# Ledger of designs, part 118: peptides against a protein of PDB entry 6J54

Target 1, 223 residues: chain A of PDB entry 6J54
Amino acid sequence: NENLFASFIAPTMMGLPIVTLIIMFPSLLFPTPKRLINNRTISIQQWLIQLTSKQMMAIHNQKGQTWSLMLMSLIMFIGSTNILGLLPHSFTPTTQLSMNLGMAIPLWSATVFTGFRYKTKTSLAHFLPQGTPALLIPMLVIIETISLFIQPVALAVRLTANITAGHLLIHLIGGATLALLNINTMTAFITFTILILLTILEFAVALIQAYVFTLLVSLYLHD
Target 2, 42 residues: chain B of PDB entry 6J54
Amino acid sequence: QFQFTGIKKYFNSYTLTGRMNCVLATYGGIALLVLYFKLRSK

## One batch from the design tools (peptide; made by RFdiffusion4, then SolubleMPNN)

Design b2_p13_5_s2 (from b2_p13_5, 5 letters changed)
Fold by OpenDDE base, seed 3:
Structure b2_p13_5_s2 (fold): chain B 223 residues (1-223), chain C 42 residues (1-42), chain A 13 residues (1-13)
Amino acid sequence: as target 1 above (223 residues)
Amino acid sequence: as target 2 above (42 residues)
Amino acid sequence: SLIDQVNFLLSLI
């Protein structure tokens, strides 16, 4: 089973960490536009960024729209890393819970502190749902407080679990396909078909999880 | 909009101010309980 | 507008 988790080990070369280079690599895929009419790939990227920015910032007022650059950079980073992680023999940093917590906790803290800074009354009132019976107020406030602190953990674990589980499943089904090639070619073909469908699903999951991660951060800011 | 009088004006689950005060009161109560048990232990 | 964006995208194909 060591071979199963070998793809999740942080890669090093002669004791030097190359993880930094892997994390920085997606930035090369998004060059800055310099022309009025850019290349087709850059134009598509700009169109996608504009589309996602309009959707993400539609729920925010003028003050919330200041977070647009941060949220767009976040979704581009997570999305690109997740897609690149589906390449054979690649390492995905987003499979590491430490990295996802490193993103989730500061962003969550920033949204919570921003809420308390500018909307103190509303933020404090969110700990108690409207219309709660008087006897249930103390217990419900405690539960809502616990729910708040679970948010960064749930955000990080959701991303980590979805990406990691997908990678493991691709590895297992791929390994089974290779093992069945010499045993039963018909069954191997069926397993290979499942692998193809699964890889398509994982491409979708990679983008969806990036979107959900940024969307939830944005929603926490809105509340 | 709800109109409350007396103590219900400040401590209610319907108005924004009332909900805020209820939350602060609950945190204050918990803090006092923790303080009480801490002082009792010593 | 959405129509303009779609037309722009189609022009790239």
Scores: peptide ipSAE 0.085, ipTM 0.766, DockQ to the pose 0.012
Fold by OpenDDE base, seed 1:
Structure b2_p13_5_s2 (fold): chain B 223 residues (1-223), chain C 42 residues (1-42), chain A 13 residues (1-13)
Amino acid sequence: as target 1 above (223 residues)
Amino acid sequence: as target 2 above (42 residues)
Amino acid sequence: SLIDQVNFLLSLI
């Protein structure tokens, strides 16, 4: 049992928190442009960031577009960490619930408070869906209030569960494939094929979860 | 637009103001209930 | 060999 979760233990070297370095490492992959005409790799990155930014911020007004930097940095951070986490013997910080809660709660709080400050009437009205029968109003308002407070937990747990489950499956199927190589090569081949397909899926999941996390934060901002 | 009269004008599920008032009334009611039980225990 | 490659890849997991 401990062997399954050994890859999810926060790595330390000589008692020093190397996790800090792991968290900061993705930032090195996205250097700031220094030239009017940048390298092809940087240009592609900027192009992708612009496309995703345009797509995500299309739902926001001018005031909401102020959050573009934060949201884009968030998606780049989560996406890069999730993808790097699929490397061999790598540690994914986003598999830690504490890490995801540390991102989800402040961002959620910021979006909710921003909504209440600048869109108080609309934000309060969102606790009651339009057209609700009068008899259901009190109960529905309570449910919607509870739903609001579950949002940061849902954000963190969703990201943690999806990434962690994927990693576990890759380890399990990989271990099974290795074990089956000495038992039945044909079955091992099938298992290995599944492993490849699963790995491709996890790459997609890694990006999707980053997008969903950021999109939901953006959606909460828009209300 | 919807035309409401009386209390329905201020407490309705269709207008923005009506929805807001319903939410505030609900929270106010809950707060009063909590206050009632708190004072009752004294 | 293919088996060696698979073993190598699995050892990375």
Scores: peptide ipSAE 0.043, ipTM 0.751, DockQ to the pose 0.013
Fold by OpenDDE base, seed 4:
Structure b2_p13_5_s2 (fold): chain B 223 residues (1-223), chain C 42 residues (1-42), chain A 13 residues (1-13)
Amino acid sequence: as target 1 above (223 residues)
Amino acid sequence: as target 2 above (42 residues)
Amino acid sequence: SLIDQVNFLLSLI
């Protein structure tokens, strides 16, 4: 049914790509602080950013700490877009594989390139796990090389699949609930309860996927 | 704290340098194989 | 009614 995928079509207004505005909208939710002691919302946001920054950047050296701004902005962007996508009749840009690839490939390339520039020996050594039997070294190096190139695809697909599947499931259960309203009200109530629980789960998934995406980018930078 | 002697000192899967050399050797071997097949075809 | 509210909420999804 084409109606199942209608919510995933990139919206346009009179041929103009309104998707650009949708992507830029989350930036309005995170205004820059103007005071030493800001309001409660900004204070909570800053506190969360500081906590996540400390946790994610703890594994990085001083040069890696320079990526803090980009990684924090990335997690805030993905997280906010995923959460906003759960609003009624909302378009989630992160459901588009092209969007996620557009983020994953450059970030992955930057991390890999940075690793080879500053830690060439360590980066090359990562193609061979420690303690590998000598006979398996050539094959394992090839596999690890392929694994490296799959990383940006895995990042994009993981985020896209999780968010898209969640939205699709919410839509399907919602549609089933509507259909059951005319058949069995009790069953419809059960499905509606499941829908509520599922939406709560999807809020958690939205944040987790944002965190995992950013964390893996950070880990690729460290390795 | 690995003690290797001979060729294993430079090509091992335990030390950082050894792992690097193994990776480079593998890539070099693949490059030579590709080169061999290209030259053989002509 | 509760059904109307549920229908409204579901229509938003």
Scores: peptide ipSAE 0.023, ipTM 0.749, DockQ to the pose 0.013
Fold by OpenDDE base, seed 2:
Structure b2_p13_5_s2 (fold): chain B 223 residues (1-223), chain C 42 residues (1-42), chain A 13 residues (1-13)
Amino acid sequence: as target 1 above (223 residues)
Amino acid sequence: as target 2 above (42 residues)
Amino acid sequence: SLIDQVNFLLSLI
C-alpha cells in the first residue's frame, strides 16, 4: 500500500532533493563549544559525548583510539537522525538501506583493511578459532570468511530493519487509533496507549541502534 | 603452555602463528583447487 | 570518576 510506505519515500520539493538538507540538519543541533562553561544544553551534550566516548573507546588501544572522532561522529549522526525521524511527518534517512550500506560498507572495509595492515597475524588468525579440531579447520576458515563478508550487510540491514519496523508500527497503530476513534472509543484509547508506549520504546531503539552500529564497527576494528 | 614439535609447530590451532599458517594454507589450497579446475576446463 | 560525572550532572540541574 502506497499509504503505508509513503513515509519512506525520499522527499523532493520542486524537483530538488530535500534529503540532503535533512541529512545535514542534525549538524545544527550540536554546536561546537566555545566557552569554558557553556550553556546547560551544550554542557550536557558534551558530557554525554565524553561518556559515550569513554565507553566506546575503552576496548581500544592507543592506536585504536584514533578512530574516536569518527566513531563518535557516527553515533551522534545516526542517533540524531534516528531521533529526529520519530518526529511526526519526518523523514529519517536511516530507513533507507542505501544510506546504511553506504555507511556500513566503507566503515567495515576500513576496519578490515586496518586490521590486516597493522595486525596482520591477529587478523588472519581470527579466521580460525582457537582450539579448533584439525579436520574442521578448512571448513571453518571458509565459514568464517563468509561470515566476515556478511558483517557489513548485517550491519546495514539491522539498522534499516529496526528503524523501519519501528516507523511502520507507529504508523499502523496510529492509523488504527484514528480508525477506531469513531468505532470503539475504548479500544481506540487502548491502541493510543500502546502507541505512546511504542513511541517511547522507539526512542530507545533509535539510540540503541545507533550505539550498536558504532559499537560493531569498533569491535570489527578491534577484532 | 603448548609445546609443539614438527609440523604441528607451524600448523596448529592454538598458537597465533599456527592459526595464521593454517588459514593461509587453507586459502592456498582453495586457490590451487580453483586454479586446477580452471586449467582443466580450458 | 562516576561520582564526578554525577556531581557534574547534578550541578547542571
Scores: peptide ipSAE 0.108, ipTM 0.770, DockQ to the pose 0.012

Design b2_p13_5_s3 (from b2_p13_5, 8 letters changed)
Fold by OpenDDE base, seed 2:
Structure b2_p13_5_s3 (fold): chain B 223 residues (1-223), chain C 42 residues (1-42), chain A 13 residues (1-13)
Amino acid sequence: as target 1 above (223 residues)
Amino acid sequence: as target 2 above (42 residues)
Amino acid sequence: ELLEEAQLLLQLI
C-alpha cells in the first residue's frame, strides 16, 4: 500500500522541497518566440496556442477576452504539468488537491466577483433560472447559491481525481504486469497491452482535464 | 414578449430585473429571518 | 444556455 501512494508524496532532496522546481519546469518548455519564422517546434506550439485561444475566447466579448492571457497560461500550465506527470517516475503537482484548490478558488472567486461587478443584474439573475414557478423561487435560489459555492471544489476535485486515478491505474497495471512476467507470460502480455492503451488514454485525459478546467473557469467568467 | 403588470412586473421569473428582484427578496427574507431568530435568542 | 452547456460538459467528464 505504501508503494501505491509513494508517487504522490512531495519529493524532497536534502530536506528541501523540489516541488517548486517541478512546478516551474514546464515554463522552460515554452520559450517565447524571437523570430518571425521560428523553429518548427515553436511554430507548432504557437499555432496550438492560437487555436486554443480562438476556441476559448470565442465565447467571450471584448471585456472577457482580457482574460485570454490568464486562461491560456492556465491551460498550458495544467496541460504541460499533466503530460509531464505521465513520464516514468515523475511527480505531478496537479495530483495534489491543495494545488488544484489553490488554483480553483482564486480563479473562481475572481470570475464571480468580476461578474458581480460588471454584470450585477445578470449575475444575480443567475441564481434563479428563467421560468421558475413562484413557489419554488426561495428554495431554488438557496440551491443555486449552494451550487455556486460547490463549483470551485468540484473543479479542483475533478482535476485531482481524474489525474490521480489515472496514475494509480497505470501504477497498478504496471505492477501487475511486472509481477505476471514471472508467472504467466501470456497474461503479462495482455496486461502490458492494457497498460499501453491506458497510458495513451491518460495522455488524452491529461489534456482534456486541462481544457475542461480552463473552460469551466471561462464559462464562470461569462456567466 | 411578456408584459407584466403590478407586482409581477417587479417580481417575475422571466425578466432579468424580475429575477434579480426575486433573488434579492429571497436573500432579504432569509437575512430578516436569521436576524429575527438571533434577536429572539438574546 | 452556457450553464446548460457547462452542465452537459460536466456530465461528460
Scores: peptide ipSAE 0.088, ipTM 0.808, DockQ to the pose 0.026
Fold by OpenDDE base, seed 5:
Structure b2_p13_5_s3 (fold): chain B 223 residues (1-223), chain C 42 residues (1-42), chain A 13 residues (1-13)
Amino acid sequence: as target 1 above (223 residues)
Amino acid sequence: as target 2 above (42 residues)
Amino acid sequence: ELLEEAQLLLQLI
């Protein structure tokens, strides 16, 4: 069982944590454009960033458009780290709840404080849905307040759980395929096919979770 | 446009200002209750 | 309204 969770242990070299280098590595995969007509890889990246930016920022007003750079960087960071984490025996920083909370709490706090600063009346009114019966108002305000504080936790846990569960399944099925090779070749082939399908699914999950994480942060800003 | 009179003008679940006042009143009530129990326990 | 729609989408994923 310790071997299954070995991939989730923070890697160290000579007593120094390599986690910092792993976190910084995805930033090297996205260089800034320097020419009018860039390389094909850079042009595709910029095209994807522009498409995602247009979709995510369409709901925001001009003041909300200032968050475009941060939100796009967040998608690129989480998406790239999640995809790189699907490499065999690789460490994914996003499997660590501490990292995801470290991202979720400040971003959530920033969205909440910006809402209270510029749209105080609307933000306070958001704790009470429209048309609520008078008898339910105090209880519902308490529930909505608790719901607000659960948002950063749910955001972090969702990302962590989905990536961690996917990574565990790949290791378990991968280990099962190797064990079945010596027992029954036909069953091993079936299990291997499932492993391939699962890896494709996890690539999709990795991108979706990055998008959902950023989208929810954006929606909290919009209120 | 909803026309409310009396207390419902300030504490309304339909208007933005009314909803805000309801939330503030709820928080104020909770704060007073906490303060009461804290002063009573001392 | 957008939060409710987002919650529905998250339940499907």
Scores: peptide ipSAE 0.110, ipTM 0.796, DockQ to the pose 0.025
Fold by OpenDDE base, seed 4:
Structure b2_p13_5_s3 (fold): chain B 223 residues (1-223), chain C 42 residues (1-42), chain A 13 residues (1-13)
Amino acid sequence: as target 1 above (223 residues)
Amino acid sequence: as target 2 above (42 residues)
Amino acid sequence: ELLEEAQLLLQLI
């Protein structure tokens, strides 16, 4: 049991936290383009960023489009960290709830404050859904206010739980495959096949969670 | 589209202004209740 | 409306 969770412990070398270096590492994978026609890898990355930016920022007005750089950097960061975390014997910083809360709370607060600043009437109106019966208005307003404060927590926990659960499952199935190699080779082969399929799924989950995280932040900005 | 008259014009669950007023009224009511209990305890 | 759509998307994922 202790060995199972050992992969989620923040790595330290000689008492110095390497977590900082791990967090900064994905930035090296996305170099700044310097040419009009870049390399194939940079061109693909830029194309993907443009597609995602167009899709996400289509909901926002011109003032909301100012957040495009931050949102794109966020999705690239979370996505890259999640994918890199699927490498064997790698540490995923996104499995740490503290980091995800550290990202979620400021972004959420910024979106909420910007909403109240520029669209005060609409933002206040969001505490009450349309068509609510008059008798339920006070209760529902309270619930909606609580729901607002749960948003950053839910945002962080969702990312943390999905990535952590995926890693745990990979470790468990991987451990089971190794254990079954000495017991029954046929069953070990089946579990290994499941492991491969699971790893492919986790790659998809890694990207989806990054997208959902950024999408929800953008949605909170739009209100 | 909705035609409201009287107090319902200002406190509606359908219009943006009405919803805003309802929210403000609820917060105001809660604040008054909290204030009442605080003053009552003193 | 967008929040409801987002919630539906989150339920699917």
Scores: peptide ipSAE 0.086, ipTM 0.814, DockQ to the pose 0.026
Fold by OpenDDE base, seed 3:
Order: structure tokens, then C-alpha cells, then sequence
Structure b2_p13_5_s3 (fold): chain B 223 residues (1-223), chain C 42 residues (1-42), chain A 13 residues (1-13)
């Protein structure tokens, strides 16, 4: 059990936390372009950012487009950290629920408060679905209020659970493959194939979860 | 689109204003209930 | 409407 969860322990060197350095590391992978014609890697990065920006901001009006920089930075941060976390013996900060809650709660609160500030009538009206029977209004308003407060929790838990579960599965199946190499090579080959397929899936999940996290924050902003 | 008269004009589940008023009324009612129980217990 | 679309996306993921 200790070996299973060892990858989720916050790393320290000589008693000093390295987590801060790990969190800052993804920023180094995305340098600011200085040339009109950039390198292939930077050009691809810019192209991807532009595509994702166009897709995400198509939902928003001009006032909502002010959040573009924040949302794009968020997706790049989460996506990069998730991908880097799939490296062997790496620590993924996004597996920590505390970090994800630390991101989800402020962003959610900001979107909710901005909604109440600029679209007070619409935001208050969202607590009651259209066309509800009069007798069910009080109960439904309460349920919708509870649903609102569950949103940041669901956002954080979704990201944490998906990334953590993926890492656990990779670790378990990887350990099983190593154990089976000495017992039955054929079975080990089968489990190794599953491991490869799972790792490919986890790469996709890592990017999808980053996108979904930012998209949901964006959707909460638009209401 | 919907033309309501009387109290239904202000408390509707179909109009934005009506829905807002319903929500405010429900929260107001809950607040009054909580206040009532708080004042009753102490 | 956007929440409905979001719910559909969440069901796919």
C-alpha cells in the first residue's frame, strides 16, 4: 500500500518542499515568441492556443472575452501538468484535491459573483427553471441552490479522480506486468499491451480533463 | 410572449422577472423562518 | 441552454 501511494506524496529535498518548483516548471515549456516566424514547436503551440481560444471564446460575448487570458492560461497549466505527470516517477500536483479545490473554488466564485454583478436578473432566475409548477417552486429553488454549491466540488473532484485513477491503474498494471515477467511471459505480454493502451488513453484523458475543467468554468461564466 | 395579469404577472415561472421574484420570495421566506426559529429558541 | 450542452459533454466524458 505504501508503494502504491508513494507517487502521490509531496516530494521534499532535505526537508524543503519541491512542489513549488514542480508547479512552476510547466511555465518554462511555453516560452514567449520573439520572432515573426517562430520555431516549429512554438508555432504549433501558438496554433493550438489559437484554436482552443477560438472554440472556447465563441460562447462568450465581448465582456466574457476578457476572461480569455485567464482561461487559456488555466488550460495550458492543467494540461501541461497532467501530461508531465504521466512521466515515470513524476509527481502530478493535479492529483492533489487541495490544489484542484484551490483552483476551482476561486474561479467558480468569481464566475458566480460576476454573474450576479452584471446579470443579476438572469442569475437569480437560474435558480428556478422555466415552466415549473407553482407548488414545486420552493423545493426546486432549494435544490438548485444546493446544485450551485456542488459545482466547485464536482469540478475539483472530477479532475482529481480522473487523474488519480489513471495513475493508479498505470501503476498497478505496470507492477503486475513486472511481476508476471518472471512467472508467465505470455500473460505479461498481454498485460503489457493493456498498459500501453491505457497509457495512450491517459494521455487523452489528461488533455480532455484540462479542457473540460476550463470549459465548465467558462460555461459558468456565461450561465 | 406570455401575458399574465394580477399576482401572476409578478410571480411567474415563465418570465425572467417572475422567476426572479419567486426566488427572492423563497429566500425571503426561508430567512424569515430561520429568524423565527432563532428568536423562538432564545 | 449552455448548461444543457455542458451536461451533454459531461455525459460523453
Amino acid sequence: as target 1 above (223 residues)
Amino acid sequence: as target 2 above (42 residues)
Amino acid sequence: ELLEEAQLLLQLI
Scores: peptide ipSAE 0.068, ipTM 0.803, DockQ to the pose 0.025

Design b2_p13_5_s4 (from b2_p13_5, 6 letters changed)
Fold by OpenDDE base, seed 2:
Structure b2_p13_5_s4 (fold): chain B 223 residues (1-223), chain C 42 residues (1-42), chain A 13 residues (1-13)
Amino acid sequence: as target 1 above (223 residues)
Amino acid sequence: as target 2 above (42 residues)
Amino acid sequence: LALLEALLLLSLI
């Protein structure tokens, strides 16, 4: 069991945490534009950022669009870290629940607080859906309040679980392929094919989870 | 538009203000219950 | 919301 989770241990070198460097590394992959027409790679990146920004901010008014920078930085960070985590023998910081909670709780609290500050009536009314029978109002309000507090936990756990599970599967199947190389070449080939398909899936999952994380934060902001 | 009269005007599940008041009333009720049990145990 | 929930469920797999 220790071998299965060895890849999820925070790496340290000479007592210094390498995790800080790993977290900062994705920032180097997204250079700031200096020209009106940049290189093709940078232009594609900016185009993707613009597309995602338009999609995410479409549900928000002008006041909500002030969060665009934060949300876009978040999706870029989570997406990049998740993709980099799929590299061989790489450590993914987003597999750590502490990190995801550290992101989810402040962002969620900020969205809830801003909602209560600027849309107090709407935010309070959100605890009670429209058309609720009068007898169910107290119970439903309690359930909605509990649901609200579960949101940051669900957000963090979802991201952590999906990325961690994907990594675990890749390692398990990868280990199985290596073990089967000398036992049965045909089965090893099949498992290797599954590994390739799984890795492709995990790339998609990595991006989807980043998008879902930011989308939910955005949705909570919209209330 | 629903025309509500009396107490239903202030405590409705259809209007924004009504829903807000219902939520506040529920929280207030829970707070009072908790306070009651806390004071009773002393 | 239902579509979002479905997507979330799919993301859990």
Scores: peptide ipSAE 0.197, ipTM 0.810, DockQ to the pose 0.025
Fold by OpenDDE base, seed 4:
Structure b2_p13_5_s4 (fold): chain B 223 residues (1-223), chain C 42 residues (1-42), chain A 13 residues (1-13)
Amino acid sequence: as target 1 above (223 residues)
Amino acid sequence: as target 2 above (42 residues)
Amino acid sequence: LALLEALLLLSLI
């Protein structure tokens, strides 16, 4: 069973952590445009960023739109790392809960503090849903406060769990396929087909989780 | 439109100000309870 | 609230 988690061990070379280089690698896939009419690849990237930016920032005012650069960089980072993690024998940094917490906590805290700074009345009012019966107000306020503090944890755990679970499934099904090659070729073929379908699904999950993470951060900013 | 009079004007779950006041009152109450138990233990 | 629920359901996939 140690082999199941071997792919999630942080890679090191001669005791030096190469995780830093792995985290920095996706940045090379998104070069800065230098021309008005760029290469097709860069143009597609810019188009996608523009579409996602318009979609996410449509709910925000001008002050919220200041966060557009950070949110777009976040989705590009998480999305790229998740997609690269689906490459064979690759290490996915987003499978590490520490990394996701490191992203979620400061972003969440920033959104909450900015909310309290500029929209104090609205932010305080969010601890009590509209239309709550008077007798349930104290209990519900407590629950909402707890819910607020769970948000960064849920944000990090959701991303980590989904990506990690996907990788585990790929490993398990892949291992089963290899084991069945010499036992029953027909079942091995079926298992391999499932593996392919699962891999396609994981590509979608990788992008969706990046989007959800960024969107939730954006929603917390909007409150 | 919600028209509240008296105490309901300041403490309600429908208006923004009312909700804010309810939240502050709840936190204040909890703080007072914690303070009470802390002082009682001494 | 409905949007949050939809996002949570989507996040479970």
Scores: peptide ipSAE 0.202, ipTM 0.817, DockQ to the pose 0.026
Fold by OpenDDE base, seed 5:
Structure b2_p13_5_s4 (fold): chain B 223 residues (1-223), chain C 42 residues (1-42), chain A 13 residues (1-13)
Amino acid sequence: as target 1 above (223 residues)
Amino acid sequence: as target 2 above (42 residues)
Amino acid sequence: LALLEALLLLSLI
């Protein structure tokens, strides 16, 4: 069990945190275009960013569109880190709850405070759904207030739990395949096939979680 | 168009202003309860 | 929200 969780320990060299370099590495994979007509790879990347931007910002007004750059950078960061984390013997910073809380809490707070600053009446009214019976109003306002404070926790825990669970499953199935190689080759082949299918699923999960994280942040901004 | 009279004009779950006032009243009530128990314990 | 819930459920499998 200790070996399973050893992959989640932050790597250090000579007492210096290498985690900072690991976090910064994905940014090198997304160069900024310098030409009007770019290379095929850069053009595809920009096209994907534009498509995702249009989908995510469709719900926002002109004032909300100012957050487009931040939200697109967030999805690219989380997505790239999650995908790179599926490489063998790699460390994923997003498996650390502290990292996800460090992203979730400030972004959530910013969305809540911006809502209260520019749309105070609408933001306060959001604590009470329209058409609520009079007797349920106090209880429902309390529940909605608690729900608001659970949002950053749910955002961070969802990302952490999904990525961590995926990593654990890959390690467990991988360990089982290695153990069965000398016992039963046929069962080892089956478990290896499951491992491949699971890794493909985890690639999809990595992208979905990045999208969900960013989408929820945008949704909180929209109110 | 919602036509409310009296207290329902300011405290209702259908209008934006009414919903806001209900939320503020709830928070105010909770704050008063907390203050009451804090002062009572002394 | 329903699509989001479905995607979340799929991500847990």
Scores: peptide ipSAE 0.225, ipTM 0.802, DockQ to the pose 0.023
Fold by OpenDDE base, seed 3:
Structure b2_p13_5_s4 (fold): chain B 223 residues (1-223), chain C 42 residues (1-42), chain A 13 residues (1-13)
Amino acid sequence: as target 1 above (223 residues)
Amino acid sequence: as target 2 above (42 residues)
Amino acid sequence: LALLEALLLLSLI
C-alpha cells in the first residue's frame, strides 16, 4: 500500500521544500572548535574523527592524504543523516537513490581520474590481474572494465538499499505489532521485542554504511 | 624475476608494462572491431 | 573483502 512508502516522500511545508533544511541540519551538530580544550561533546567528536581518519588514511600516501578532509566530511554527513533518519517520523535524504548517486558518481569519477592522471601505468595494469593465462586476457580485461563501471552504481545502491530496507522493516514490524495487539498479546510482545532489537541493529547499520561508503571511495582512490 | 624476450616482453601478464600493453591492445582490438562494424553497416 | 561482504549482508537485515 501507499502508506508503506509515505515515509519516503520528500517532505514539504506549504509547498516549500523542507528537504534542504533537513540536509543542512546535521551540519549544526558539528560546530567548529574555537579553543584548545573544547567542550566534552566537541572533544569526543574530534577524537572520533581523528581515529577514523587515521584508519582510513593509513593506506594512502601523502598525495592521497590530501583527500582526508573530504572523506571525513563525507562519513560525518552520511553517518549523521542516517542516524537522524532513525528518529520517528523523520525523513532520511540518503534513502533517495538520486542523492546517493549524486555523491557516488562524482567521487568515483574523481578517484578514477586521479588514478589515471598520477598512476597511469598502474591503473591500466589493474584491468589485468597478474598471472592470467594468455587466452583469458581479453575476456578478463572486459570483465574488469565492466567491474569498474559497476562500482559507482554498487556504491550508491548499497547505501540506499541498506538504509531503505532498514526503515521498511521498522515500519512493517511496527505495524505488525500494532495489528497484533488486538489479536494476540503474546505474539505482539514477541514482535515488539524483535522491533527493539531491529532498531538497535539499524543504528549500527547506519554507522556501518556510512563507514563502508567512505572506505570504498578511499579504496578506489588507492587503486 | 621474470625475464621475457621478444613479444612476450611487451605482452605478458606478469610485468606491469606487459599488463598495461595487454590492456591497451585489448581496447585497441575492441575499438577496431566496433569501427569495422560501424563502417560495414554504412 | 569477505568481512566487508558480511557486514553488508548484516546491514541489509
Scores: peptide ipSAE 0.169, ipTM 0.805, DockQ to the pose 0.025

